# Peptides against a protein of PDB entry 4PN1: the designs that were tried, part 14

Target 1, 261 residues: chain A of PDB entry 4PN1
Amino acid sequence: KIEMNFLNKPIVPDTTKVISNFLTHYLITEPVEHVEIEAKLGTLIDLETQNRFEFPVMNETILNPEFNLRTRFESDMTASEHKYLNEFLNQAFRDSQKPGRLPFAYKHTKQVDLFYETEDNSRDKIRVSKNQSDNQVLACVKKRRVADLFLYCPNDAFDIRISISDELPVSMPSGNQQPSLTRLKDRVGYVHQEIKIDLTKTTQNDPVYDTTERHELEVEFGNIADLRDRAQKAKDGMEAPLFRRVQLFMDNVRILRREHS

## One batch from the design tools (peptide; aimed at target 1 V18 F22 H25)

Design b1_p12_4_s4 (made by RFdiffusion4, then SolubleMPNN; from b1_p12_4, 5 letters changed)
Fold by OpenDDE base, seed 2:
Structure b1_p12_4_s4 (fold): chain B 261 residues (1-261), chain A 12 residues (1-12)
Amino acid sequence: as target 1 above (261 residues)
Amino acid sequence: SLSQEVLSQLTK
């Protein structure tokens, strides 16, 4: 007979607790109404060296927002890295279709994002997303970045930014208004146990830098209502459901950030 | 950046 530990009870890692508390704050304490919660793979860059940040830790570490570490986060990867992850996820998708597994869902989406200035000249632009094939409006939102939590991952290919955003649905811009920016997005999406994994190629035209292409991987909570319910339960003293969900999310993130060509 | 209140909650 084997027991988990001397209490024979599950133990929750600090990372899970910290992230859970972070989420609980923006789900329950100061609730974001139309919350989006996602993790992006990227690189923490030291502003002084312009290289990947080096911190005296040996494993995954949540950076304390209280400290200004003079870093920026680059949510981009090479085309080859992106391709590798795509192939990796394709294989994971295939494997999940086998008997006894929970299957991935897959969706390939090509959309155009049109950004419009607001009438009040707020810094937050209105984003209209349309399907490239039929120009059908998919969404019209004003997205506000609320908070970020950074994970430094010295042993892995990528660092992580967890972001809380408010995607406020808004009315369509007037027909005579022209977009200030246009982005093309080619996205392949994988969903497993309501965790969304998106690989996105974004093309943007810039007058100075010509056409820029970004390659991003993001992991998102697919069921916010459930997550909010779990967070409320956590505030009420039952933390286990939230911890389990956060653990699942982070395990998926950990798998992905370790994969590289 | 997170407020001190949020940080306090994160470290509980």
Scores: peptide ipSAE 0.021, ipTM 0.438, DockQ to the pose 0.189
OpenDDE base, seeds 1, 3, 4, 5: peptide ipSAE 0.006, 0.009, 0.007, 0.006; ipTM 0.333, 0.369, 0.339, 0.425; seed 3 fails the geometry check

Design b1_p12_5 (made by RFdiffusion4)
Pose (drawn by RFdiffusion4):
Structure b1_p12_5 (pose): chain A 256 residues (1-205, 211-261), chain P 12 residues (1-12)
Amino acid sequence: KIEMNFLNKPIVPDTTKVISNFLTHYLITEPVEHVEIEAKLGTLIDLETQNRFEFPVMNETILNPEFNLRTRFESDMTASEHKYLNEFLNQAFRDSQKPGRLPFAYKHTKQVDLFYETEDNSRDKIRVSKNQSDNQVLACVKKRRVADLFLYCPNDAFDIRISISDELPVSMPSGNQQPSLTRLKDRVGYVHQEIKIDLTKTTQNTTERHELEVEFGNIADLRDRAQKAKDGMEAPLFRRVQLFMDNVRILRREHS
Amino acid sequence: FSWWEQSTEELE
């Protein structure tokens, strides 16, 4: 017989607790009506060296946003790194279809992104996405970035950025208006336990941009868990962000 | 950030 600790009850990892606080704040305390919560793989770039961020730590660590670390985030990866993760996810996809497994879901989207500027002093963009096939509109949203949280991962090829955005559905722009940006987007979507794993390849109308993003697919349920956490029963919220971060961690460690 | 201050206090 073996116990996990001298208490024999599970304990919350420090990171899971902190991220739960970050998510509960923008879900409950200062709520965002149309919130998108996603984490992207990429690289933390030191502004002076223009290389990967160097920090005297040995494990995945959350950077305090109240400190100026002179850094920016590159949400980009090589074509090989993108293909490698594609193959790994495909293999993980088929293995989930086997007996005893909770299966993956799949959705491949070939669409066009149209970005517009706003009439306000804000730096928000109005995004219009259309099918490349029939050109029917998939979405028309005004997107505002609310908060970011950066995880430096010295043992891996990737760092993590957790973004909290606000996607408000808005009406279509006028025809007599030039879009600030127009590009193709090849999004390969995997879904497991309502956690979305998106593999995106955008083509600039040339420059290509390969990304991997992991986001909560069921916000309403997550908001409910955040409410229970604020009221004392915080176990379901912890179990949720633990699952999210562990998925993010698996994909982060996958590299040649 | 209030959430960051709360996290610091909890980890103490």

Design b1_p12_5_s1 (made by RFdiffusion4, then SolubleMPNN; from b1_p12_5, 7 letters changed)
Fold by OpenDDE base, seed 1:
Structure b1_p12_5_s1 (fold): chain B 261 residues (1-261), chain A 12 residues (1-12)
Amino acid sequence: as target 1 above (261 residues)
Amino acid sequence: SKWLEEAKKELE
């Protein structure tokens, strides 16, 4: 007979617990009503060296938000890396269509995001998203970044930022208003077990950015209601469902951040 | 961070 451990019970890694607690806070304790939860692949950059951040750890590490490490997160990758990941996900999609597997869903979307200043001159801009093909409005929201959690991943190609955002639906800007920024998005989306994986090419003429085109990969919880339910159960003393969901999410992230050309 | 403080308490 073989047992898992000396208690013969499953054990949950600290990473899962920490992330679960992070999510629970913004799902239940101080709930964000229109919450979006996503992880982006990118690079923690040391502001002093302008190179990838170096920390005296040997594996995936959640950075303590209480410490200012003088870093920035670049949610970008090279076109080559992005292409590689696209090909990788395409293969994963194909493999998932085989009998006995849970299949991916696939969607390709091209949209334009128009950003508008608010009447109160708030930092949070109104984003109007339209379909490029027919100019139909997909969404009109005021997005607020609520919190970030950074994972330093020294053994992988990318570091990770997990973000909590509030996407508040708002009324359309007045017809006489002009957008302050226009962003074109070419998004390839994969959905597996209600986890969304998006490869996005973003084109914009923002003077703040040195490049006109960005390549991003993000992993998002596709079923927030379910996640909130799991988080509530965790608050009520049943943590396992939440841990399992977070573990699934993070395993997908881990797979992706290890892949590189 | 409030969530971090709560998390620490739960882990203690």
Scores: peptide ipSAE 0.166, ipTM 0.761, DockQ to the pose 0.648
OpenDDE base, seeds 2, 3, 4, 5: peptide ipSAE 0.020, 0.023, 0.014, 0.034; ipTM 0.503, 0.493, 0.453, 0.611; seed 3 fails the geometry check

Design b1_p12_5_s3 (made by RFdiffusion4, then SolubleMPNN; from b1_p12_5, 6 letters changed)
Fold by OpenDDE base, seed 2:
Structure b1_p12_5_s3 (fold): chain B 261 residues (1-261), chain A 12 residues (1-12)
Amino acid sequence: as target 1 above (261 residues)
Amino acid sequence: SEWLEQAKKELE
């Protein structure tokens, strides 16, 4: 008989604990009402060198938010990288349809996001999302970034930003208001065990700058209610369910960030 | 942050 360790009990990685506490804070302690929790693949850029950030670590590392590392996060990748990930996920989808597996769900969505200024000229804009095919309103929200947690991943193609956002539902802008910005989004979404993986191509026309296309991959917790429940249990002393969910989330992220064309 | 301090305590 083999045992896991000398206690014969599972242990939780530090990364899982730290992220779990991060999530618990914004789910339970200082709860964000309409919380969105996602991880984006990208690159931590050193503002001094304008290259990818270099830190004296050899593996995945959560950056301490108390330190100003003079970095920015670029949530973008090349078209080639994005295409590769799309193909990778397509294959994963196909494989998951086989007997004995839990299947992916798949959805391809094309939407337009219209951004409107608020009456109070607040920094947060109202976003109206519409389906491109039938112009049906999908959502009308004011999104606020609440917190970020950055993971430096020196061995992988991408670094990770985990973000807590508040997506406040708001009323539609008045009919006489014009959008200040319009974005087209082509999104391919995969869902596995209530973890959402989205590949998004965003096209934005700027009157001053050339049309820009951004390629993003994001991983999102698809069941916030369940996650909040798990976080509450963690606060009450039962941490295992939360740890397991965070571990699943992070494992999916880890798989994706390792893939590169 | 509060959550960070809590995390540190749990990891020590």
Scores: peptide ipSAE 0.154, ipTM 0.746, DockQ to the pose 0.948
OpenDDE base, seeds 1, 3, 4, 5: peptide ipSAE 0.050, 0.053, 0.046, 0.125; ipTM 0.602, 0.649, 0.581, 0.716

Design b1_p12_5_s4 (made by RFdiffusion4, then SolubleMPNN; from b1_p12_5, 8 letters changed)
Fold by OpenDDE base, seed 2:
Structure b1_p12_5_s4 (fold): chain B 261 residues (1-261), chain A 12 residues (1-12)
Amino acid sequence: as target 1 above (261 residues)
Amino acid sequence: SEWLKKAEEELK
């Protein structure tokens, strides 16, 4: 008989604990009411060198937010990288349809996001999302970034930003208001075990600058209610359910960030 | 942050 370790009990990686505590804080301790929790693939850029950040670590590392590392996060990737990930996920989708597997769900959506200024000229804009095909309103929200947690991943193609956001539902802007910005989004969404993986191509027209296209991959917790329940249990002393969910989330992220064209 | 402090305490 083989045992896991000298205690014969599972142990939780530090990364899982840290992220779990991060999530618990914004789910339970200082709860964000309409919380969105997502990880984006991207690159930590050193502001001094304008190159990818270099830190004296050899593996995935959560950066301490108390330190000013003089970095920015670029959530963009090349079209080639994005295409590769799309093909990779398509294959994963197909494989998951086989007997004995839990299947992916798949959805391709095209939407337009219209951004409106608020009456109070607040920094946060109202976003109206519409389906491009039928112009149906999908959402009207004011999104606020609450917190970020950055993972430096020196061995992988991408670094990770985990973000806590508040998506406050708001009333539609008045009919006489014009959007300050319009973005077209082509989104391919995959869902596996309530973890959402989205590949998004965003096109934005700027009157001053050339049309820009951004390619993003994001991983999101698809069941916030369940996650909040798990976080509450963790606060009450039962941490295992939360740890398992965070581990699943991070494993999916890890798979994706390792893939490169 | 409070969550960071807690995490640090738990990891020690």
Scores: peptide ipSAE 0.089, ipTM 0.673, DockQ to the pose 0.947
OpenDDE base, seeds 1, 3, 4, 5: peptide ipSAE 0.046, 0.060, 0.081, 0.009; ipTM 0.612, 0.645, 0.669, 0.444

Design b1_p12_6 (made by RFdiffusion4)
Pose (drawn by RFdiffusion4):
Structure b1_p12_6 (pose): chain A 256 residues (1-205, 211-261), chain P 12 residues (1-12)
Amino acid sequence: KIEMNFLNKPIVPDTTKVISNFLTHYLITEPVEHVEIEAKLGTLIDLETQNRFEFPVMNETILNPEFNLRTRFESDMTASEHKYLNEFLNQAFRDSQKPGRLPFAYKHTKQVDLFYETEDNSRDKIRVSKNQSDNQVLACVKKRRVADLFLYCPNDAFDIRISISDELPVSMPSGNQQPSLTRLKDRVGYVHQEIKIDLTKTTQNTTERHELEVEFGNIADLRDRAQKAKDGMEAPLFRRVQLFMDNVRILRREHS
Amino acid sequence: SEFFDEMFTELD
């Protein structure tokens, strides 16, 4: 017989607790009506060296946003790194269809992105996405970035950015208006336990941009867990962000 | 902000 610790009860990892606080704040305390919560793989770039961020740590660590670390985030990867993750996810996809496993879901989207500027002093963009096939509109949203949280991962090829955005559905722009940006987007979507794993390849109308993003697919349920956590029963919220971060961690460690 | 200062102080 073996116990996990001298208490024989599970303990919350420090990172899971902190991220739960970050998520509970923008879900409950200062709520965002149309919230999007996603984490993107990429690289933390030192502003002076224009290379990967160097920090005297040996494990995945959350950077305090109240400190100026002179850093930016590159949400980009090579075509090989993108293909490698594609193959890994496809293999993980088929393995989930086997007996005893909770299966993956799949959705492949070929769409066009149209970005517009706003009349306000804000730096928000109005995004219009259409099918490349029939050109029917998939979405029309005004997107505002609310908060970011950066995880430096010295043992891996990627760092993590957790973004909290606000996507408000809005009416279509006028025809007599030039879009600030127009590009193609090849999004390969995998879904497992309502956690979305998106593999996107955008083509600028030329420059290509390869990304991998992991997002909560069921916000309403997550908001409910955040409420229970604020009221004491915080186990379901912890179990949820633990699953999210562990998925993000698996994809982060996958590299040649 | 107060929220982030409190959260990272509790973490320390």

Design b1_p12_6_s1 (made by RFdiffusion4, then SolubleMPNN; from b1_p12_6, 6 letters changed)
Fold by OpenDDE base, seed 3:
Structure b1_p12_6_s1 (fold): chain B 261 residues (1-261), chain A 12 residues (1-12)
Amino acid sequence: as target 1 above (261 residues)
Amino acid sequence: SSFWRELFEELE
């Protein structure tokens, strides 16, 4: 007979605890009403060198936001990297359809995002998302970035940004109002155990600059109500459900990072 | 922020 450790009990990683507390703050303590919580793969860039940031650590680490590290986060990857991850996820989808597994759900969406100025000229623009094929409205929101948490991953091809956003539903702009910016999005979405994984190709045309293309991978909590419930339980002294959910989320992120490493 | 300071102190 073997045991896990001298207490014969599971141990929660520090990363899980830190992220759980971060999420609990914006779910319960200072709650964001229409919260979106997602992780994006990308690169921490050192503003001084314009290369990937280098920090004297040997493993995944959460950066302390109180320190000005003079970095920016680029949530982008090459087309080749994006294609590889797409193929990887397609295979994972197929494997999950086998007996005894929990299946992925799959959705492919081609949409156009139209950005409109607000009547009060606030910084936050209204985003209207429409289906490209039939022009049906998918969403109309004002999105505000509330907080970011960065993970430096020296052993992987990508670093991670976990973002807290407020997606406020708003009324459609007036019919005669023109958008200030438009973006085309080709999104392939995978859902497993209410964790959403999206591969997105974004195209933006600029009259002055050349057409830009962006390739992104994001992982999002698909059940905010459940997550908020777990966070409340954690505040009440029962942390295990929240830790388990955060661990699941982070393991999915780690799989995606390591696969490309 | 004060939140982060409190968090790190709690983790110590």
Scores: peptide ipSAE 0.038, ipTM 0.633, DockQ to the pose 0.744
OpenDDE base, seeds 1, 2, 4, 5: peptide ipSAE 0.011, 0.032, 0.015, 0.013; ipTM 0.327, 0.606, 0.478, 0.355

Design b1_p12_6_s2 (made by RFdiffusion4, then SolubleMPNN; from b1_p12_6, 6 letters changed)
Fold by OpenDDE base, seed 4:
Structure b1_p12_6_s2 (fold): chain B 261 residues (1-261), chain A 12 residues (1-12)
Amino acid sequence: as target 1 above (261 residues)
Amino acid sequence: SEFWRKLFEELE
């Protein structure tokens, strides 16, 4: 007979526990009403060197928000890296369609995001998302970044930013209002076990600056209601469901951040 | 800060 450990009980990795606590705060303790929880692949940049941040750790490490590490996070990758990840996910999708597996869902969306200034001249802009093919409105929201948690991943191609955002649904801007910014998004979305993985190519035309293109990969909790329920159970003393869900999320992130061209 | 300390210990 083999046991898990000398207590014969599962042990929660510290990373899972920390992230779970982080999420619980914004799900239950000080709940964000229209919460979005996503992880983006990118690079922690050292502001002093303008190169990737280097920290004396040997593995995935959650950075303590209490410290000013003089870093910025660039949620971008090269076109080749993005293409590689797309191909990787396509293969994963195909494999998941086989008998005995849980299948991916797939969606390809081309949309335009129009950003408008708010009526009260607040810092946050209103984002109207429309489908490029039929110009139908997909969403109209004010997105506010609430909190970030950064993971430094020295052994992988990318670092991770986990973000808590509030996506407040709002009414459409007045018809006479012009957008201050327009972005074209080509998004390929994959969903597996209610975890969303999106590859997005964003094109932005600026009158002053040249056209810029960004390549992003994000992983998002696709069932917030379930996650909130799990978080509540955790607060009530049953932590296992939350830990399992966070573990699943992070394992998917870990798979992706290891892949590179 | 105390806030962050408490945050990451909420489930303990």
Scores: peptide ipSAE 0.035, ipTM 0.639, DockQ to the pose 0.493
OpenDDE base, seeds 1, 2, 3, 5: peptide ipSAE 0.024, 0.024, 0.030, 0.033; ipTM 0.417, 0.428, 0.672, 0.450; seeds 1, 5 fail the geometry check

Design b1_p12_6_s3 (made by RFdiffusion4, then SolubleMPNN; from b1_p12_6, 7 letters changed)
Fold by OpenDDE base, seed 4:
Structure b1_p12_6_s3 (fold): chain B 261 residues (1-261), chain A 12 residues (1-12)
Amino acid sequence: as target 1 above (261 residues)
Amino acid sequence: SSFWRKLFEELK
């Protein structure tokens, strides 16, 4: 027989460890109560050149947040790339329905996000999400970005931003309030093994982007309770379950970022 | 920041 290495024990890649520790901090050590954890595909832009950032590495690399690299992250892609990924995921969905596979779940939603200023004039806005079809309220939250971790991926079409956010449920704004911003979203969602993959076309007058339409792909942990449990176990000395879950998440991200039109 | 350093130095 063969062995996996000279210890015949699993070894965890540094990428998995780093991400796992990053997540554990915001799940357990300094827990975010209503945590959302997602990875977005996009491009690290060099602020000096306004082109994709170039770093002297040859593979997927987590950027050290202690260093100011003078970059910004653009969580967008071309319409053609977005279309290609949609077709790719549709095929993956179909293939997963075959016997012997774990099936994808699929959902297509069209929603409108209405952003409102808070009474305390805080930086964070209240987001009310409604279905476009029946105007049913889907959510009312105040979302705060807590932390980011960036992966530079020189061999792939996209770089990655992993974000920790706090989505605090809040009361609906008063009826007399008008939204400061309206965003239309056409979202196709895929779920496989509780990992959520969303392709979203967003129509918005964005002050950062010169386009009114954005094309985004995000990958999200769909079971935070399970992830938190795994993180707690990791803190208690049993790290394998967390590492496996993070690896699954990242492998899905890696598949997607390699696809391009 | 010192926070990030501490976080990633605790890698097992």
Scores: peptide ipSAE 0.081, ipTM 0.757, DockQ to the pose 0.566
OpenDDE base, seeds 1, 2, 3, 5: peptide ipSAE 0.045, 0.050, 0.051, 0.055; ipTM 0.716, 0.723, 0.728, 0.727

Design b1_p12_6_s4 (made by RFdiffusion4, then SolubleMPNN; from b1_p12_6, 7 letters changed)
Fold by OpenDDE base, seed 1:
Structure b1_p12_6_s4 (fold): chain B 261 residues (1-261), chain A 12 residues (1-12)
Amino acid sequence: as target 1 above (261 residues)
Amino acid sequence: SSFLKSLFSELS
């Protein structure tokens, strides 16, 4: 007979614990009311070399936010990488439709995001999201970035930024206001077990600079209420449900960041 | 640090 370890009990990786604690803080301890929790694939860039950051570690590592590593995070990827991931997810979608599997849901959306300055000239802008086809207002929010957690992944194609944001619903800007920025978003969304995976092509027109296109992949917790419930239970001593959910989330992220063209 | 302890030791 084989046992899993000398305690014959499941063990949780410390990465899962750290992330779980991070989430619990902003879900329970200092709760963000309209919280969005997402991971973006990208690259930690060394500010001096402008190349991918190199740190003396050999595996997935959560970076200590108290240290200034002279890095920035670039959430953009190449069109070819984005295309590859799209094809990869399409295949995963198809495979999940087979008997015995939990199926992906799929949605393709095109929206325009209009950014407006606030009356008080605050740093946070109001974002109005509309459907490109009929101009239906999808959301009007003021998004505040609350916290970030960076994962350096030297063995994978991408590094990871996990972000906590507050998307505060706000009133529509005055009709006499013009947007300061407009972004077109072409988003292909996949949902599996309430984990959302979005491939987004963002086009931004600048009157001074040439049109820029960004390619992003983000993974988001699709059921915040459930996650908050799990976090509360964890705070109360029952950690397993939260750990399982975080593990699921991170495993999906890990699958994606290992894929490359 | 005390900050990290408070932030990343939320669970028992």
Scores: peptide ipSAE 0.117, ipTM 0.827, DockQ to the pose 0.371
OpenDDE base, seeds 2, 3, 4, 5: peptide ipSAE 0.111, 0.112, 0.113, 0.108; ipTM 0.824, 0.819, 0.821, 0.823; seeds 2, 3 fail the geometry check

Design b1_p12_7 (made by RFdiffusion4)
Pose (drawn by RFdiffusion4):
Structure b1_p12_7 (pose): chain A 256 residues (1-205, 211-261), chain P 12 residues (1-12)
Amino acid sequence: KIEMNFLNKPIVPDTTKVISNFLTHYLITEPVEHVEIEAKLGTLIDLETQNRFEFPVMNETILNPEFNLRTRFESDMTASEHKYLNEFLNQAFRDSQKPGRLPFAYKHTKQVDLFYETEDNSRDKIRVSKNQSDNQVLACVKKRRVADLFLYCPNDAFDIRISISDELPVSMPSGNQQPSLTRLKDRVGYVHQEIKIDLTKTTQNTTERHELEVEFGNIADLRDRAQKAKDGMEAPLFRRVQLFMDNVRILRREHS
Amino acid sequence: TPNPAFSELPDP
């Protein structure tokens, strides 16, 4: 017989607790009506060296946003790194279809992105996405970035950025308006337990941009867990962000 | 309202 600790009850990892606080704040305390919560793989770049961020730590660590660390985030990866993760996810996809497993879901989208500027002093963009096939509109949203949280991961090829955005559905722009940006997007979507794993390849109309993003697919349920956490029963919220971060961690450690 | 997640983080 073996116990996990001298209490024999599970304890919350420090990171899971902190991220739960970050998510509960923008879900409950200062709520965002149309919230998108996603984490992207990429690289933390030191502004002076223009290389990967160096920090005297040996494990995955959350950076305090109240400190100026002179750093930016590159949400990009090589074509090989993108293909490697594609193969790994495909293999993980088929293994989930076997007996006893909760299966993956799959959705491949070939669409066009159209970005517009706003009439306000804000730096928000109005995004229009259309099918590359029939050109029917998939979405028309005004997107505002609310908050970011950066995880430096010295043991891995990638760092993590957790973004909280606000995607408000809006009406279509006028025809007599030039889009600020137009690009193709090849998004390969995997879904497991309502956690979305998106593998995106954007083509600038040339320059290519390869990304991997992991987001909560069921916000309404997550908001409910955030409410229970604020009221004392915080176990379901912790179990949720633990699953999210563990998925993000598995994909982060996958590299040649 | 201040975000409690930042007060639990160490200084660099």

Design b1_p12_7_s1 (made by RFdiffusion4, then SolubleMPNN; from b1_p12_7, 4 letters changed)
Fold by OpenDDE base, seed 4:
Structure b1_p12_7_s1 (fold): chain B 261 residues (1-261), chain A 12 residues (1-12)
Amino acid sequence: as target 1 above (261 residues)
Amino acid sequence: APNPALSLLPAP
């Protein structure tokens, strides 16, 4: 007979606990009403060197947000890396359609995001998302960034930013308002066990700057209500359901950040 | 200049 450890009980890694506590704070303690929780693949850049940040650790490490490490996070990747991840996810999708597996769902969307200044001159902009084919409104929201948690991943191609945002549904801007920014998005979305993985190619025209293309990969919790329920149970002393869900999320992130061309 | 066409590879 084999036991897990000398207590014969599951033990939770510190990474899972720290992330779970972080999420619980913004789900339950100081709850964000229209919360979006996503992880982006990218690079922690040292502001002094403009190169990838170097931290004296040998594995995945959550950075303490109380310390200013003089870094920025770049969520962009190369076109080749993005293409590789697209091919990788397409293969994962195909493999998941086999008998005995839980299948991915897939959705391809082409949208335009129009950004408008708010009447109250708030820092937050109104984003109107429309389908490129028929100009149908998909969403109209005011998105506020609430908190970030950064993971330095020295052994992987990418570092991770976990972000908590408030996506407040708002009324459409007045018909006389012009967008301050227009962004075209080509997005392929993969959903597995209510974890959403999006590859997004974004094209933005700036009148001052050249047309910029960005390549992003994001992983999102697709069922916030379930996550909030799990977080509440954790506050009530039953942590295991939350830890399992966070572990699933992070394992998907870990798979993706290890893949490179 | 017109924006280049966005293209991601679709799943089968």
Scores: peptide ipSAE 0.172, ipTM 0.727, DockQ to the pose 0.014
OpenDDE base, seeds 1, 2, 3, 5: peptide ipSAE 0.054, 0.035, 0.027, 0.028; ipTM 0.680, 0.616, 0.642, 0.644; seed 1 fails the geometry check

